# Peptides against a protein of PDB entry 2N1D, part 25

Target 1, 169 residues: chain A of PDB entry 2N1D
Amino acid sequence: EVKVKIPEELKPWLVDDWDLITRQKQLFYLPAKKNVDSILEDYANYKKSRGNTDNKEYAVNEVVAGIKEYFNVMLGTQLLYKFERPQYAEILADHPDAPMSQVYGAPHLLRLFVRIGAMLAYTPLDEKSLALLLNYLHDFLKYLAKNSATLFSASDYEVAPPEYHRKAV

## One batch from the design tools (peptide; made by RFdiffusion4, then SolubleMPNN)

Design b1_p11_7_s3 (from b1_p11_7, 3 letters changed)
Fold by OpenDDE base, seed 2:
Formats: sequence, C-alpha cells, structure tokens
Structure b1_p11_7_s3 (fold): chain B 169 residues (1-169), chain A 11 residues (1-11)
Amino acid sequence: as target 1 above (169 residues)
Amino acid sequence: DLELLKKALEA
C-alpha cells in the first residue's frame, strides 16, 4: 500500500470532522462556500506565483487535475460516513450533472488523502514517477495545513434536522 | 488514528 502522510497539523481536524458528523450528527453545508475546484485553483495559482518553470507548472496542473479526478471518482463511494449518505443522495438529485468537486469543500477533500494511497497502489507508475507524485501530494497537503484557518471550520457544519435523522439508518 | 478513519469511511 502506498503511504500518504497527513500533516500533523491536519490530523486533529480529521478527528473533529469525524466527530461533527458521526457523534454530533451534523452535516457540512452544501454546496460548499469554497468548493474543491476553487481550492485546487488557488493552490495552482499559489505555485505559479512562486516563479515556477514551465515544466513545473505543467506538473502542478497535472497534479491538480489528478486530485480533482480522484476526488470526483471517490467521493460517493469512499469519502463519506454513513450519516452523510442521505445528503449525498439529495445532492445527486439536485445536481445530477455537476461534478462533486463543485459541490463539496475542504473537509471532504482532506478525506481523499486518507484513502488515496490504496487507489494509487493500483496505478501503473514506476517508482520514480510515484515518488514525484507523492511529493506533490504532500506539498498540496502542506498548503492545506498552511491555510487551514480559512479552509476548515466547525461553523461550516449545521445540525441535521429531525427528518434527516429518520433517513440516516 | 488514520486507520480508524479509513474504517469509518464508506468503502
């Protein structure tokens, strides 16, 4: 299994996110005020503003595109807690043609990196390419950690209504 | 810790 290291600064948030959903019975407000697409765009612009070469910019764009694709593929089947399943069903009904990267935000994006290692294990990448990819993923995670104050907040969650509790079996 | 989260998430 490919190991993706989560920054220590973000590990407490993963626990808080889990607690808000599973124990506090809250839901992340959707559509997100700042969706995954916007977060990835900000990261790409941040990297480009550092004076990267064309080759490095290309690599960043490929990484961003890859993260977006993995998120959109994995969100519904890999990145939700049981309590969030009815909300996801409602989102699919209300936004049938929208990629989930335009609906969900930073907390769910961070969850991707809890599961992405297992998916990367099946990719036909050579050792050097995989190492490079992991470096970029870790770089992105460090970016999330640096901007955690604006990306992760319990105020983005809300108490689920009683009607929702009946659906969340 | 992360293993617990992996287990708690849908799969």
Scores: peptide ipSAE 0.297, ipTM 0.897, DockQ to the pose 0.031
Fold by OpenDDE base, seed 3:
Structure b1_p11_7_s3 (fold): chain B 169 residues (1-169), chain A 11 residues (1-11)
Amino acid sequence: as target 1 above (169 residues)
Amino acid sequence: DLELLKKALEA
């Protein structure tokens, strides 16, 4: 199994995220004020502005594109708590042609990295390419940790209305 | 299943 380590600084947020949704029965406000596309764009610009894109075998743009694709594929089937499924269904009905990276935000993006390791284990990547990819994934996670104060907030969640609770049964 | 996320992170 491919191991993707979550920074210790972000682990408490994953717990808070779980608590908000599963225990407090809240929902992340959608569409996100800052969606996954925007976060990835900011990361790419950050890396380019600092001149840290010297890796000849794996460009930052390719990594960003890959993360976006994995997120869009995995969100609906792998990254949602049971309580969030009715909300997801409503999003699909209202925005059938929109990729989920334009709807969801940082909390759900972070959840991707809890699951992505298992998916990467079955990709036909050579050892060197996999090592480079993992390096970028960890670098991105460090970026999320550095900007966690602006990306992760309980104020982005709200208590689900009674009507939603009936649908979530 | 993400319902087990908290438990996994605390382990």
Scores: peptide ipSAE 0.103, ipTM 0.800, DockQ to the pose 0.025
Fold by OpenDDE base, seed 5:
Structure b1_p11_7_s3 (fold): chain B 169 residues (1-169), chain A 11 residues (1-11)
Amino acid sequence: as target 1 above (169 residues)
Amino acid sequence: DLELLKKALEA
């Protein structure tokens, strides 16, 4: 498969995220105070402020658009733990036309990069295009690591109420 | 290694 390397700084967060949801029975507060769209926009602006050429800016926009699309496609079927399913169902009922990139935040976005490698392995990309994409994905992950203190916090989670546990199988 | 997390998602 295609190897997407998660920065070592972010790997502990993925474990904490898993623990908060599956073992501590907490939920990430939705809608996110800073959603995926906002995170990607900040990244794009960050890259553009670095004085890159027009072609580099074009590439950043395409990468951001691609990440957003993959997230919106994969969130509901690939990026949720079982305990999060009732919450997701409630979000769909309340916001049927909203893309999940406007609802969910950094923790779920990071989960994308746990699964995206397997998806890219079956995408018809030539070797050069794949290498370039991977470079941008790794660059974005470095950006997440750089801003991890503001993007990832256990305080964004809350203990699910008893009525939620009754809905969760 | 993230294999545990990969398996836990959607499980």
Scores: peptide ipSAE 0.292, ipTM 0.894, DockQ to the pose 0.030
Fold by OpenDDE base, seed 4:
Structure b1_p11_7_s3 (fold): chain B 169 residues (1-169), chain A 11 residues (1-11)
Amino acid sequence: as target 1 above (169 residues)
Amino acid sequence: DLELLKKALEA
């Protein structure tokens, strides 16, 4: 598989996220106060403000679009823990035409990078394109790490109600 | 090592 390195600063959050959902039986509050679309937009604007060339801006936009697409495709099938399935079903029922990047937030976006490497292994990219993509993915992950205090908080989770437990467990 | 998390997520 293609190896995507998660910053060490974010690895503890992945564990906390897992613990909140699977062991503490909490759910990330949806719709997210800051959704994936917004996070990606902020990243793109951040890169543009750093004095990138037009070509680099174009590349950033393409990467953002790619991350968004991957997220929207993978969220429902690869980025959820079992306990989150009823919540996802409710979201689909209530918002059938909404991209999940408009509903979910930073924690689920970070989970994408746990799985994206395996998916990229099936993507026919030449060596040069793959290297460029990986560079941007790592750059984006560094951005998430830099803003982790704002993007990742246990206060964005809440204890699932009893009726949810009955359908989830 | 993220293997534990990979396994915990839906396949």
Scores: peptide ipSAE 0.299, ipTM 0.896, DockQ to the pose 0.032

Design b1_p11_7_s4 (from b1_p11_7 with E1D E6K)
Fold by OpenDDE base, seed 1:
Structure b1_p11_7_s4 (fold): chain B 169 residues (1-169), chain A 11 residues (1-11)
Amino acid sequence: as target 1 above (169 residues)
Amino acid sequence: DEELLKKALEA
């Protein structure tokens, strides 16, 4: 299996995210104040501002596009806790043509990197290409860690109303 | 750990 290591700084957040949703029965506020598209755009701009002139096989924009695509494909089937399913259904009904990268935010994006390794194992990439991709993914995760104070906050969650609880059980 | 989180997402 392809190993994508989550920075130690972000691991506690994954636990908090899990706790907020599954045990405290809260929901991440949707649509996100800062959606996945925006986060990826900020990362791309950050990389461009650094003036990196390496000639790696993968460009930043290609990596961003790839992350976005994987997120949009995997969100509904791989990245949601059971308690979040009714919310997802409502989002699909209200925004049928919108990619989920325009709706969800940093916490769900971080969840992608818990699962993406298994998906990459089935992707036809040579060893060199895979290594380059992994380097970019880890670089992006480091970016998330550096900006964790602004991207991850329990205040972005709220207690689900009683009506939602009835739908979730 | 990531492995535990993977299983948590399945619940």
Scores: peptide ipSAE 0.089, ipTM 0.796, DockQ to the pose 0.031
Fold by OpenDDE base, seed 5:
Structure b1_p11_7_s4 (fold): chain B 169 residues (1-169), chain A 11 residues (1-11)
Amino acid sequence: as target 1 above (169 residues)
Amino acid sequence: DEELLKKALEA
């Protein structure tokens, strides 16, 4: 298995996120005030403004595109708790052609990195390429940690109404 | 724990 290390600063948030959804029966407000596309764009601009020279094989735009693609592929099947399924179904009905990276935000994006390691384990990448990719993924996670105060907040969640509970059984 | 979170997501 490919190990993607989550920063210690963000691990508590993953637990809080899980608790808000599964224990407190809350839902992340959708569409997100700051969606995944926007977060990735900010990261890309941040990296480009630093003027650092990285390996050409994994340019910032390529990494961002990869993260976005993985998120859009995995969100519906891998990144949602059971309680969130009705909300997801409603989103699909209202926005059938919109990528989920334009709907969901930082908490769900962070969940991706809990799962992405297993996916990368079966991706045909040589050792060197994998190491470079992992460096970028870890760099992005550090970026999320640095901006966690603005990206992760319990105030972005709300208690699901009774009618939602009835269809979430 | 990441393994716990993986299991939680599967629920």
Scores: peptide ipSAE 0.078, ipTM 0.787, DockQ to the pose 0.031
Fold by OpenDDE base, seed 4:
Structure b1_p11_7_s4 (fold): chain B 169 residues (1-169), chain A 11 residues (1-11)
Amino acid sequence: as target 1 above (169 residues)
Amino acid sequence: DEELLKKALEA
């Protein structure tokens, strides 16, 4: 198993996110006011502003692209709670060609990092590449933690209507 | 707990 450590600052949010959806029967408002694409773009720009070399900038862009791809692949199958499935189905129907990184936001992106380690275990990466990737993933998670006040809020969730409850597990 | 979260996502 490839271990991706979630910052302690964000662990409570994962619990709150789970609670909001599963126990309080709320839904994250979609499309997100700040989607995954935007978050990753901000991160890339943030790293660029820190005086990265061309090589470092390239690496950041590659990591951003990778995170985006993993998110888009995994969102529908691995990052949703059962209660969110009808919402996802509606999103797919309304936006069949849109990548989910343009629809979903920080909470779902954070969920990716709970699962990404297992996925990376199936990827034949050399030790050096894996170490570099893990460093950037942890760096990105630190970025999320740093900006958690603007990225994670219970106010971005809303109580699902009764008709939604009937179609959800 | 991340393992609990993994289980929750699979449910």
Scores: peptide ipSAE 0.077, ipTM 0.782, DockQ to the pose 0.031; fails the geometry check
Fold by OpenDDE base, seed 2:
Formats: sequence, structure tokens, C-alpha cells
Structure b1_p11_7_s4 (fold): chain B 169 residues (1-169), chain A 11 residues (1-11)
Amino acid sequence: as target 1 above (169 residues)
Amino acid sequence: DEELLKKALEA
């Protein structure tokens, strides 16, 4: 089993995110003010500004591309709470051709790393390559933790309207 | 805690 360790600084946010959605019946405001594409772009630029070699830059770009792809594949089926399903359906109707990485933001991106380990277990990667990938994923998570004050906020959520609550229950 | 989150998410 492939295990992706979530930084301790971000674990409380996962709980708060769950609480906001499931217990308080709130929804993350969509489309996100800062979407997954933008977050990944900022990370890539951050890594490039740190004086990376060509090989390291290539690796970062591949990791970013991989995270984006996994997010877009997994969002609808793996990363949503039941209460968020009607919102997702509305997003699909309003943005039928847009990848979800352009719609959703940091909280849902963080949820990816709760599930991504199980998906990586089916990838045909050798032990060394998998270890390297995991290191980059952990590096990205560390980046999220470092910028958590700007990426994760309860103010990005809103109370679902009564009509939504009725259709979701 | 992570296992609880996995259970809470749709699969």
C-alpha cells in the first residue's frame, strides 16, 4: 500500500472542511477564486525560482501535470462528499467542457492526497521512481502547508440555500 | 483520521 503522509499542519483543515460541508451544510464557493491550475502553477514557479536544474525543473513540471490529471480524473468520483453532489452536477451543466482543476480550489485539491495513495498502488512504477514521486508529492504538500493561510479559509464557504438543502437530503 | 476521511468521501 502506497501511503501519502499529510502534514500535521493541514490535517486540522481536512477536519474543518469536512465539518463545514457535512455538519454545517455549507458549500465551497465555485468557481474557486484560486483554482487548482493556479495553485499548481504557483508551486511550479516557486520551485523554478529556487534555482532548479533543467532535470529538476522537468521533474516538477511532470509532477504538476500528474497532480492535475489525477485531480481531474478523481474529483467527481473520489473527492466529493454526498452533500456536494448537487453542486457538482450544476457545475457540469454550467461548465461541460472545463476541467475541474479550473473550477475547484485548494480544499478539494488537498482531499486528493487523502485518496491518491490507493491510485498510485496500481501504477507500474519501480520502487525508486515511486519513492521519488512520493518525495515530490510530500514537497508539494509542504508548500500547501506553508501557504495555508492564503489557500484555506472558512470564508470561502457559504451556507447552502434552503432549496439546495432540500434536494441534497 | 485519514481513514475516516476516506470513508466519508464518495468512492
Scores: peptide ipSAE 0.108, ipTM 0.804, DockQ to the pose 0.032

Design b1_p11_8_s1 (from b1_p11_8, 4 letters changed)
Fold by OpenDDE base, seed 4:
Structure b1_p11_8_s1 (fold): chain B 169 residues (1-169), chain A 11 residues (1-11)
Amino acid sequence: as target 1 above (169 residues)
Amino acid sequence: DRLLKLLESLL
């Protein structure tokens, strides 16, 4: 199995995220104030500002594109708790042509990295390519941890209305 | 990581 290590700083957030949704019956406010596209763009710009070579810049762009693609593919099927399914359905209805990376934000993006390892296990990557990818994924996760104060907040969640409860059960 | 495995099962 391909193991993607989540920074220790972000692990508590994953628990809080789970708790907010599943136990407290809250929903992340959508569309996100800072969506996945924006987060990835900020990361790419951050890496570029560090004086990367052309090759490294290219690699960052490819990684960003890959993360975005994986997120958009996996969000609906792999990254949602059951309680979030009705919300997702509403999002699809309201934004049929929008990639989910333009709707969802940091918490759901972080969930990707809980699942991405298993997905990468089915990808025929050579050892060097896989190692490089993992390095960038971990680098990105480190970036998320560094900016966690602005990316992860319980205030971005709200209690689901009673009508939603009936729909979600 | 047990936590990640748990979360993976919950998603």
Scores: peptide ipSAE 0.291, ipTM 0.887, DockQ to the pose 0.027
Fold by OpenDDE base, seed 5:
Structure b1_p11_8_s1 (fold): chain B 169 residues (1-169), chain A 11 residues (1-11)
Amino acid sequence: as target 1 above (169 residues)
Amino acid sequence: DRLLKLLESLL
């Protein structure tokens, strides 16, 4: 399969995220104070500020658009732990027309990269295009790692109320 | 990666 390497700095967070949700029965506060759209926009602006050529800027925009699309497609079916399902249902009811990239934040975005490799393995991309995409994905992950202190925090989670436990379990 | 495989199974 296609291997998307997650930076070592972010791997512990994935474990903490899993623990907060599944074992501590907490939920990420929604809507996110900094949603996926904002994170991707910041990344794009960061790349553009580096003095890249027009072609590179175009490529960054396409990568950002792709990540957003993949996230919005996969969030509901692939990126949620079972405990988060009732919350997701409530989000859909409250925000029926909003893409999930406007609701969820960095932790769920990072989860995408746990799954995206397997998905890309079945995507009809030539070797060169795949390599280029992987380079950008890794570059984005490095960006997340660099900004991890502001993007990933246990304080963005809260204990689910008793009413929620009755729904989820 | 054992960790990623575990997370893949838990999501």
Scores: peptide ipSAE 0.287, ipTM 0.891, DockQ to the pose 0.026
Fold by OpenDDE base, seed 1:
Structure b1_p11_8_s1 (fold): chain B 169 residues (1-169), chain A 11 residues (1-11)
Amino acid sequence: as target 1 above (169 residues)
Amino acid sequence: DRLLKLLESLL
Protein backbone atom coordinates (compact mmCIF):
# COMPACT_ATOMS: atom_id res chain seq x y z
CA GLU B 1 0.00 0.00 0.00
CA VAL B 2 1.12 3.50 -0.84
CA LYS B 3 1.11 5.67 2.24
CA VAL B 4 0.34 9.35 1.94
CA LYS B 5 1.26 11.09 5.15
CA ILE B 6 -1.19 13.69 6.36
CA PRO B 7 0.47 16.61 8.13
CA GLU B 8 -0.06 16.52 11.87
CA GLU B 9 -1.55 20.00 11.66
CA LEU B 10 -4.40 18.73 9.51
CA LYS B 11 -5.23 15.55 11.38
CA PRO B 12 -7.26 17.38 14.04
CA TRP B 13 -9.27 18.96 11.27
CA LEU B 14 -10.17 15.59 9.83
CA VAL B 15 -11.55 14.69 13.22
CA ASP B 16 -13.45 17.95 13.47
CA ASP B 17 -14.85 17.45 9.98
CA TRP B 18 -16.03 13.99 10.90
CA ASP B 19 -17.52 15.28 14.12
CA LEU B 20 -19.37 18.14 12.44
CA ILE B 21 -20.97 15.85 9.91
CA THR B 22 -21.52 12.61 11.75
CA ARG B 23 -22.11 13.65 15.34
CA GLN B 24 -23.34 17.21 15.07
CA LYS B 25 -25.36 16.46 11.94
CA GLN B 26 -24.10 19.46 10.04
CA LEU B 27 -23.43 19.85 6.34
CA PHE B 28 -20.68 21.66 4.55
CA TYR B 29 -22.20 24.59 2.71
CA LEU B 30 -22.48 23.85 -1.00
CA PRO B 31 -21.50 25.11 -3.42
CA ALA B 32 -18.29 25.85 -1.59
CA LYS B 33 -17.23 29.46 -1.27
CA LYS B 34 -13.79 28.27 -2.30
CA ASN B 35 -14.01 25.13 -4.37
CA VAL B 36 -11.40 22.53 -5.12
CA ASP B 37 -10.66 24.04 -8.52
CA SER B 38 -9.84 27.34 -6.89
CA ILE B 39 -7.65 25.76 -4.24
CA LEU B 40 -5.67 23.86 -6.84
CA GLU B 41 -5.33 26.96 -8.97
CA ASP B 42 -4.02 28.92 -6.03
CA TYR B 43 -1.52 26.20 -5.30
CA ALA B 44 -0.31 26.13 -8.89
CA ASN B 45 0.06 29.89 -8.92
CA TYR B 46 1.87 29.77 -5.61
CA LYS B 47 4.36 27.29 -7.03
CA LYS B 48 4.84 29.34 -10.18
CA SER B 49 5.47 32.49 -8.19
CA ARG B 50 8.44 30.85 -6.53
CA GLY B 51 10.45 30.97 -9.73
CA ASN B 52 10.26 27.34 -10.68
CA THR B 53 11.64 26.03 -13.94
CA ASP B 54 9.40 25.23 -16.86
CA ASN B 55 9.74 21.56 -16.10
CA LYS B 56 8.76 22.19 -12.52
CA GLU B 57 5.72 24.14 -13.61
CA TYR B 58 4.74 21.36 -15.95
CA ALA B 59 4.97 18.86 -13.15
CA VAL B 60 2.85 21.03 -10.88
CA ASN B 61 0.19 21.37 -13.54
CA GLU B 62 0.12 17.64 -14.05
CA VAL B 63 -0.19 17.04 -10.33
CA VAL B 64 -3.00 19.57 -10.06
CA ALA B 65 -4.78 17.94 -12.96
CA GLY B 66 -4.32 14.56 -11.38
CA ILE B 67 -5.63 15.63 -8.00
CA LYS B 68 -8.64 17.20 -9.67
CA GLU B 69 -9.35 14.08 -11.66
CA TYR B 70 -9.03 11.78 -8.69
CA PHE B 71 -11.24 14.04 -6.63
CA ASN B 72 -13.95 14.14 -9.26
CA VAL B 73 -13.87 10.39 -9.62
CA MET B 74 -13.72 9.52 -5.95
CA LEU B 75 -15.93 12.14 -4.30
CA GLY B 76 -19.24 10.43 -4.81
CA THR B 77 -18.13 6.94 -3.97
CA GLN B 78 -15.27 7.31 -1.50
CA LEU B 79 -15.22 10.69 0.20
CA LEU B 80 -18.69 11.18 1.65
CA TYR B 81 -20.05 10.18 5.01
CA LYS B 82 -23.46 8.54 4.95
CA PHE B 83 -25.10 11.66 6.30
CA GLU B 84 -23.91 13.61 3.27
CA ARG B 85 -25.47 11.33 0.66
CA PRO B 86 -28.78 13.19 0.33
CA GLN B 87 -26.91 16.44 -0.14
CA TYR B 88 -24.81 14.87 -2.85
CA ALA B 89 -27.93 13.63 -4.59
CA GLU B 90 -29.35 17.13 -4.55
CA ILE B 91 -26.15 18.51 -6.01
CA LEU B 92 -26.24 15.97 -8.82
CA ALA B 93 -29.85 16.81 -9.57
CA ASP B 94 -29.23 20.55 -9.61
CA HIS B 95 -25.86 20.44 -11.33
CA PRO B 96 -25.73 17.25 -13.38
CA ASP B 97 -22.83 18.28 -15.58
CA ALA B 98 -20.72 20.12 -13.05
CA PRO B 99 -17.56 18.45 -11.83
CA MET B 100 -17.55 18.03 -8.10
CA SER B 101 -14.29 19.97 -7.92
CA GLN B 102 -16.37 23.03 -8.72
CA VAL B 103 -18.87 22.30 -5.96
CA TYR B 104 -16.97 20.94 -2.98
CA GLY B 105 -14.17 22.55 -1.02
CA ALA B 106 -11.16 22.03 1.18
CA PRO B 107 -12.56 19.57 3.74
CA HIS B 108 -13.62 17.08 1.11
CA LEU B 109 -10.39 17.62 -0.78
CA LEU B 110 -8.48 16.74 2.35
CA ARG B 111 -10.50 13.56 2.69
CA LEU B 112 -9.16 12.53 -0.71
CA PHE B 113 -5.73 12.14 0.79
CA VAL B 114 -7.07 9.68 3.32
CA ARG B 115 -8.06 7.42 0.44
CA ILE B 116 -5.72 8.25 -2.42
CA GLY B 117 -2.89 6.05 -1.23
CA ALA B 118 -4.90 2.91 -1.72
CA MET B 119 -5.90 4.02 -5.21
CA LEU B 120 -2.34 4.81 -6.19
CA ALA B 121 -1.32 1.33 -5.20
CA TYR B 122 -3.25 0.06 -8.22
CA THR B 123 -1.90 2.67 -10.59
CA PRO B 124 0.81 1.38 -12.94
CA LEU B 125 3.54 3.81 -11.99
CA ASP B 126 7.21 3.03 -11.86
CA GLU B 127 9.01 3.57 -8.61
CA LYS B 128 10.58 6.84 -9.67
CA SER B 129 7.32 8.30 -10.92
CA LEU B 130 5.50 7.23 -7.81
CA ALA B 131 8.11 8.78 -5.57
CA LEU B 132 7.90 12.02 -7.50
CA LEU B 133 4.13 12.02 -7.30
CA LEU B 134 4.22 11.40 -3.59
CA ASN B 135 6.60 14.29 -3.13
CA TYR B 136 4.18 16.59 -4.89
CA LEU B 137 1.21 15.28 -2.96
CA HIS B 138 3.02 15.89 0.29
CA ASP B 139 4.02 19.31 -0.94
CA PHE B 140 0.40 20.09 -1.67
CA LEU B 141 -0.65 18.85 1.74
CA LYS B 142 1.93 21.12 3.31
CA TYR B 143 0.38 23.95 1.35
CA LEU B 144 -3.02 23.07 2.76
CA ALA B 145 -1.58 23.01 6.25
CA LYS B 146 0.06 26.37 5.74
CA ASN B 147 -3.25 27.86 4.65
CA SER B 148 -5.44 25.86 6.99
CA ALA B 149 -6.74 28.91 8.85
CA THR B 150 -8.46 30.16 5.71
CA LEU B 151 -9.33 26.82 4.15
CA PHE B 152 -10.81 24.95 7.08
CA SER B 153 -13.46 26.50 9.28
CA ALA B 154 -16.41 25.16 11.20
CA SER B 155 -18.31 28.23 10.06
CA ASP B 156 -18.48 26.68 6.60
CA TYR B 157 -20.81 24.07 8.04
CA GLU B 158 -24.43 24.48 8.99
CA VAL B 159 -26.93 22.45 10.93
CA ALA B 160 -28.99 20.32 8.61
CA PRO B 161 -32.71 21.08 8.74
CA PRO B 162 -35.15 18.59 10.22
CA GLU B 163 -36.43 17.57 6.81
CA TYR B 164 -32.91 16.61 5.84
CA HIS B 165 -32.55 14.46 8.92
CA ARG B 166 -35.64 12.51 7.96
CA LYS B 167 -34.29 11.55 4.56
CA ALA B 168 -30.75 11.00 5.76
CA VAL B 169 -31.75 8.38 8.32
CA ASP A 1 -2.12 5.45 11.71
CA ARG A 2 -5.11 4.64 13.84
CA LEU A 3 -6.86 7.90 13.05
CA LEU A 4 -6.60 7.43 9.31
CA LYS A 5 -7.78 3.86 9.57
CA LEU A 6 -10.76 5.01 11.57
CA LEU A 7 -11.59 7.68 9.01
CA GLU A 8 -11.24 5.17 6.21
CA SER A 9 -13.77 2.96 7.91
CA LEU A 10 -16.18 5.83 8.44
CA LEU A 11 -16.17 7.17 4.91
Scores: peptide ipSAE 0.290, ipTM 0.892, DockQ to the pose 0.026
Fold by OpenDDE base, seed 3:
Structure b1_p11_8_s1 (fold): chain B 169 residues (1-169), chain A 11 residues (1-11)
Amino acid sequence: as target 1 above (169 residues)
Amino acid sequence: DRLLKLLESLL
């Protein structure tokens, strides 16, 4: 089993996110004002501006590309609460060719790291390569924690309309 | 850990 540690600063947000959706019956505003693509781009630029050299086996761009790919694959099947399913179906109908990394934002991206460990367990990576990848993933999570005030806000959610409740049954 | 396992079951 591959263990991905979520920063303690972000764990309360995961609870708030769950509460907003499942108990308060709210939905994250879509398309996101700041989507996953933008967040990953900002991270890559941040790393480049710091002047730190990446490991020879993994570049920041490769990690970003990997996170994006995993997100796009896993969003629909692994990262949604039941209440969000009708919204997802509507997004697919309205934007059939758009990757979900261009639609969803930080809260759903953070959910990826709750599930990604199980997926990485089946990747054909040796122990050294896996350790390096995990270091980059943890580094990215630290970046999210550092910028949590601008990335995670309850104001990005809104109460689902009555017509949504009817089709969410 | 316990919280993450709970979230895994909810997603």
Scores: peptide ipSAE 0.291, ipTM 0.888, DockQ to the pose 0.026

Design b1_p11_8_s2 (from b1_p11_8, 3 letters changed)
Fold by OpenDDE base, seed 4:
Structure b1_p11_8_s2 (fold): chain B 169 residues (1-169), chain A 11 residues (1-11)
Amino acid sequence: as target 1 above (169 residues)
Amino acid sequence: SRLLELLRSLL
């Protein structure tokens, strides 16, 4: 298995996120105050501000684009807990043409990196390509950890109403 | 573009 290491700072958040949704029956407030597009844009700008070479800047842009696309494809099928399905359906109805990277935020983005390792296991990658990808993914995760105070908060969740509970059964 | 291609290949 290809292991994508989640920073220790973010591991507790994954547990909290899971607990908020599945046990406390809360929902992440959508649309996110800071969506995935914005997070990735900030990351790209952050990397560019560090004096990257043209090649590094290009690589960052590709990583951002790749993560965005991957997120948009994977969100609905792989990243949602069952309790979140009705909310997702409502989002699709209200925003049929919007990519989910414009709707969802950091918690769901982080979930992507929990799954990406397993997905990489199904794709034949040479060692160099895999190492390169992992390096970029870990770099981005480090960025998320660095900015975790502004990206991850239980206050971004709210208790789902009783009507929602009926839908989620 | 290689990295993006790799990510796309996972879709």
Scores: peptide ipSAE 0.080, ipTM 0.773, DockQ to the pose 0.110
Fold by OpenDDE base, seed 5:
Structure b1_p11_8_s2 (fold): chain B 169 residues (1-169), chain A 11 residues (1-11)
Amino acid sequence: as target 1 above (169 residues)
Amino acid sequence: SRLLELLRSLL
């Protein structure tokens, strides 16, 4: 299995995220104050500000685009806990044409990287290409870890209202 | 579009 290493700083957050939703019956506030698009944009700008070569800048843009697309595909089917399904349905109804990267934020984005490793294991990628991809993914994760204080907060969650609980039953 | 293609291969 191809392992995408989650930074140690973010591992506890994954547990907190899971606990907030599944045990405490809270929901991440949507639309996110800082959505996935914004996070990826900030990352890209961060990388560009570091004085990377044109080739590296191009690669960053591709990685950002790829992560965004992959997130948008995977969010609804793979990244949500069961308790979040009614919220997702409401989002689809209210924002039918909006990509989920414009709605969801850092916690859900981080969940993507928990899943991606297993999927990479069965891809027909050569060793060099896989290593390159992993390097970029890890670099992005390091960025998330560096900015974790602003990206991950329990205050971005709220107790689901009673009517929601009825929908989630 | 190499990296994007790689990620798309997972979709």
Scores: peptide ipSAE 0.072, ipTM 0.769, DockQ to the pose 0.225
Fold by OpenDDE base, seed 2:
Structure b1_p11_8_s2 (fold): chain B 169 residues (1-169), chain A 11 residues (1-11)
Amino acid sequence: as target 1 above (169 residues)
Amino acid sequence: SRLLELLRSLL
């Protein structure tokens, strides 16, 4: 299995995120104040501002586009905890034509990178291509870690109301 | 768009 290494400073957040949802019965506020589209755009602009060449800029844009597409496909089927399913159903009803990258935020995006490694194991990638992809994914994760104070906060979660509990369990 | 295709292959 190919492993995408999560930065050490973000690993505790994955635990906190899980705890907030599953144990404390909270929900991430949706639509996100800072959605996945915006996060990826900020990353691309960050890379551009650092004086990247046209070639590097192209590569970053491709990575951003790929992450966005992958997130939009994987969110509903792979990235949600059981407790979040009713909320997701409500989102689909309220935003039927919106990609989930415009609704969800950093915590759910980070969950994607927990899964991506396993998926890479099933792809016929040569060593060089895999290394390149991993480098970009790790670079993005480092960006998330650098901006973790603004992207990950327990204040973005809310205690689910009793009526939600009844439909969730 | 090699990188994009690589990521799409994960879908």
Scores: peptide ipSAE 0.071, ipTM 0.770, DockQ to the pose 0.223
Fold by OpenDDE base, seed 3:
Structure b1_p11_8_s2 (fold): chain B 169 residues (1-169), chain A 11 residues (1-11)
Amino acid sequence: as target 1 above (169 residues)
Amino acid sequence: SRLLELLRSLL
């Protein structure tokens, strides 16, 4: 078991996200006002502005690319609640060639980090490589926590219309 | 390159 620690500032949001979708029957507004691509780009630029070495900048770019790719593969199969499935199907129908990192936003990106630990357990990583990866992932999560006020808001959700409820059954 | 490869290995 590989543990990816979620910052304490973000744990309550995961609960709120779940509650908004599952209990309140709301949907995250899509396409996201600030999508995953934009969030990752801002993170990379933030790291660059901190005066990191060229090597660290290179590593950040690799992390960003990896997270983006991982998100795009995992979103549809692992990151959605059942209530969100009809919305996802509609997105696929309307935008079949668009990567989900251009559609979804911070809440769904955060869900990725809840799942990534279990996936890492099945990868043949040496201790040094795993530690390095975890450090980068935690660094990104700290960035999300620092910017949580602008990235995570219940106002980004909307009550699903009656017609959606009918097809969500 | 190594880190990216590690992340891709999760796919």
Scores: peptide ipSAE 0.068, ipTM 0.763, DockQ to the pose 0.223; fails the geometry check

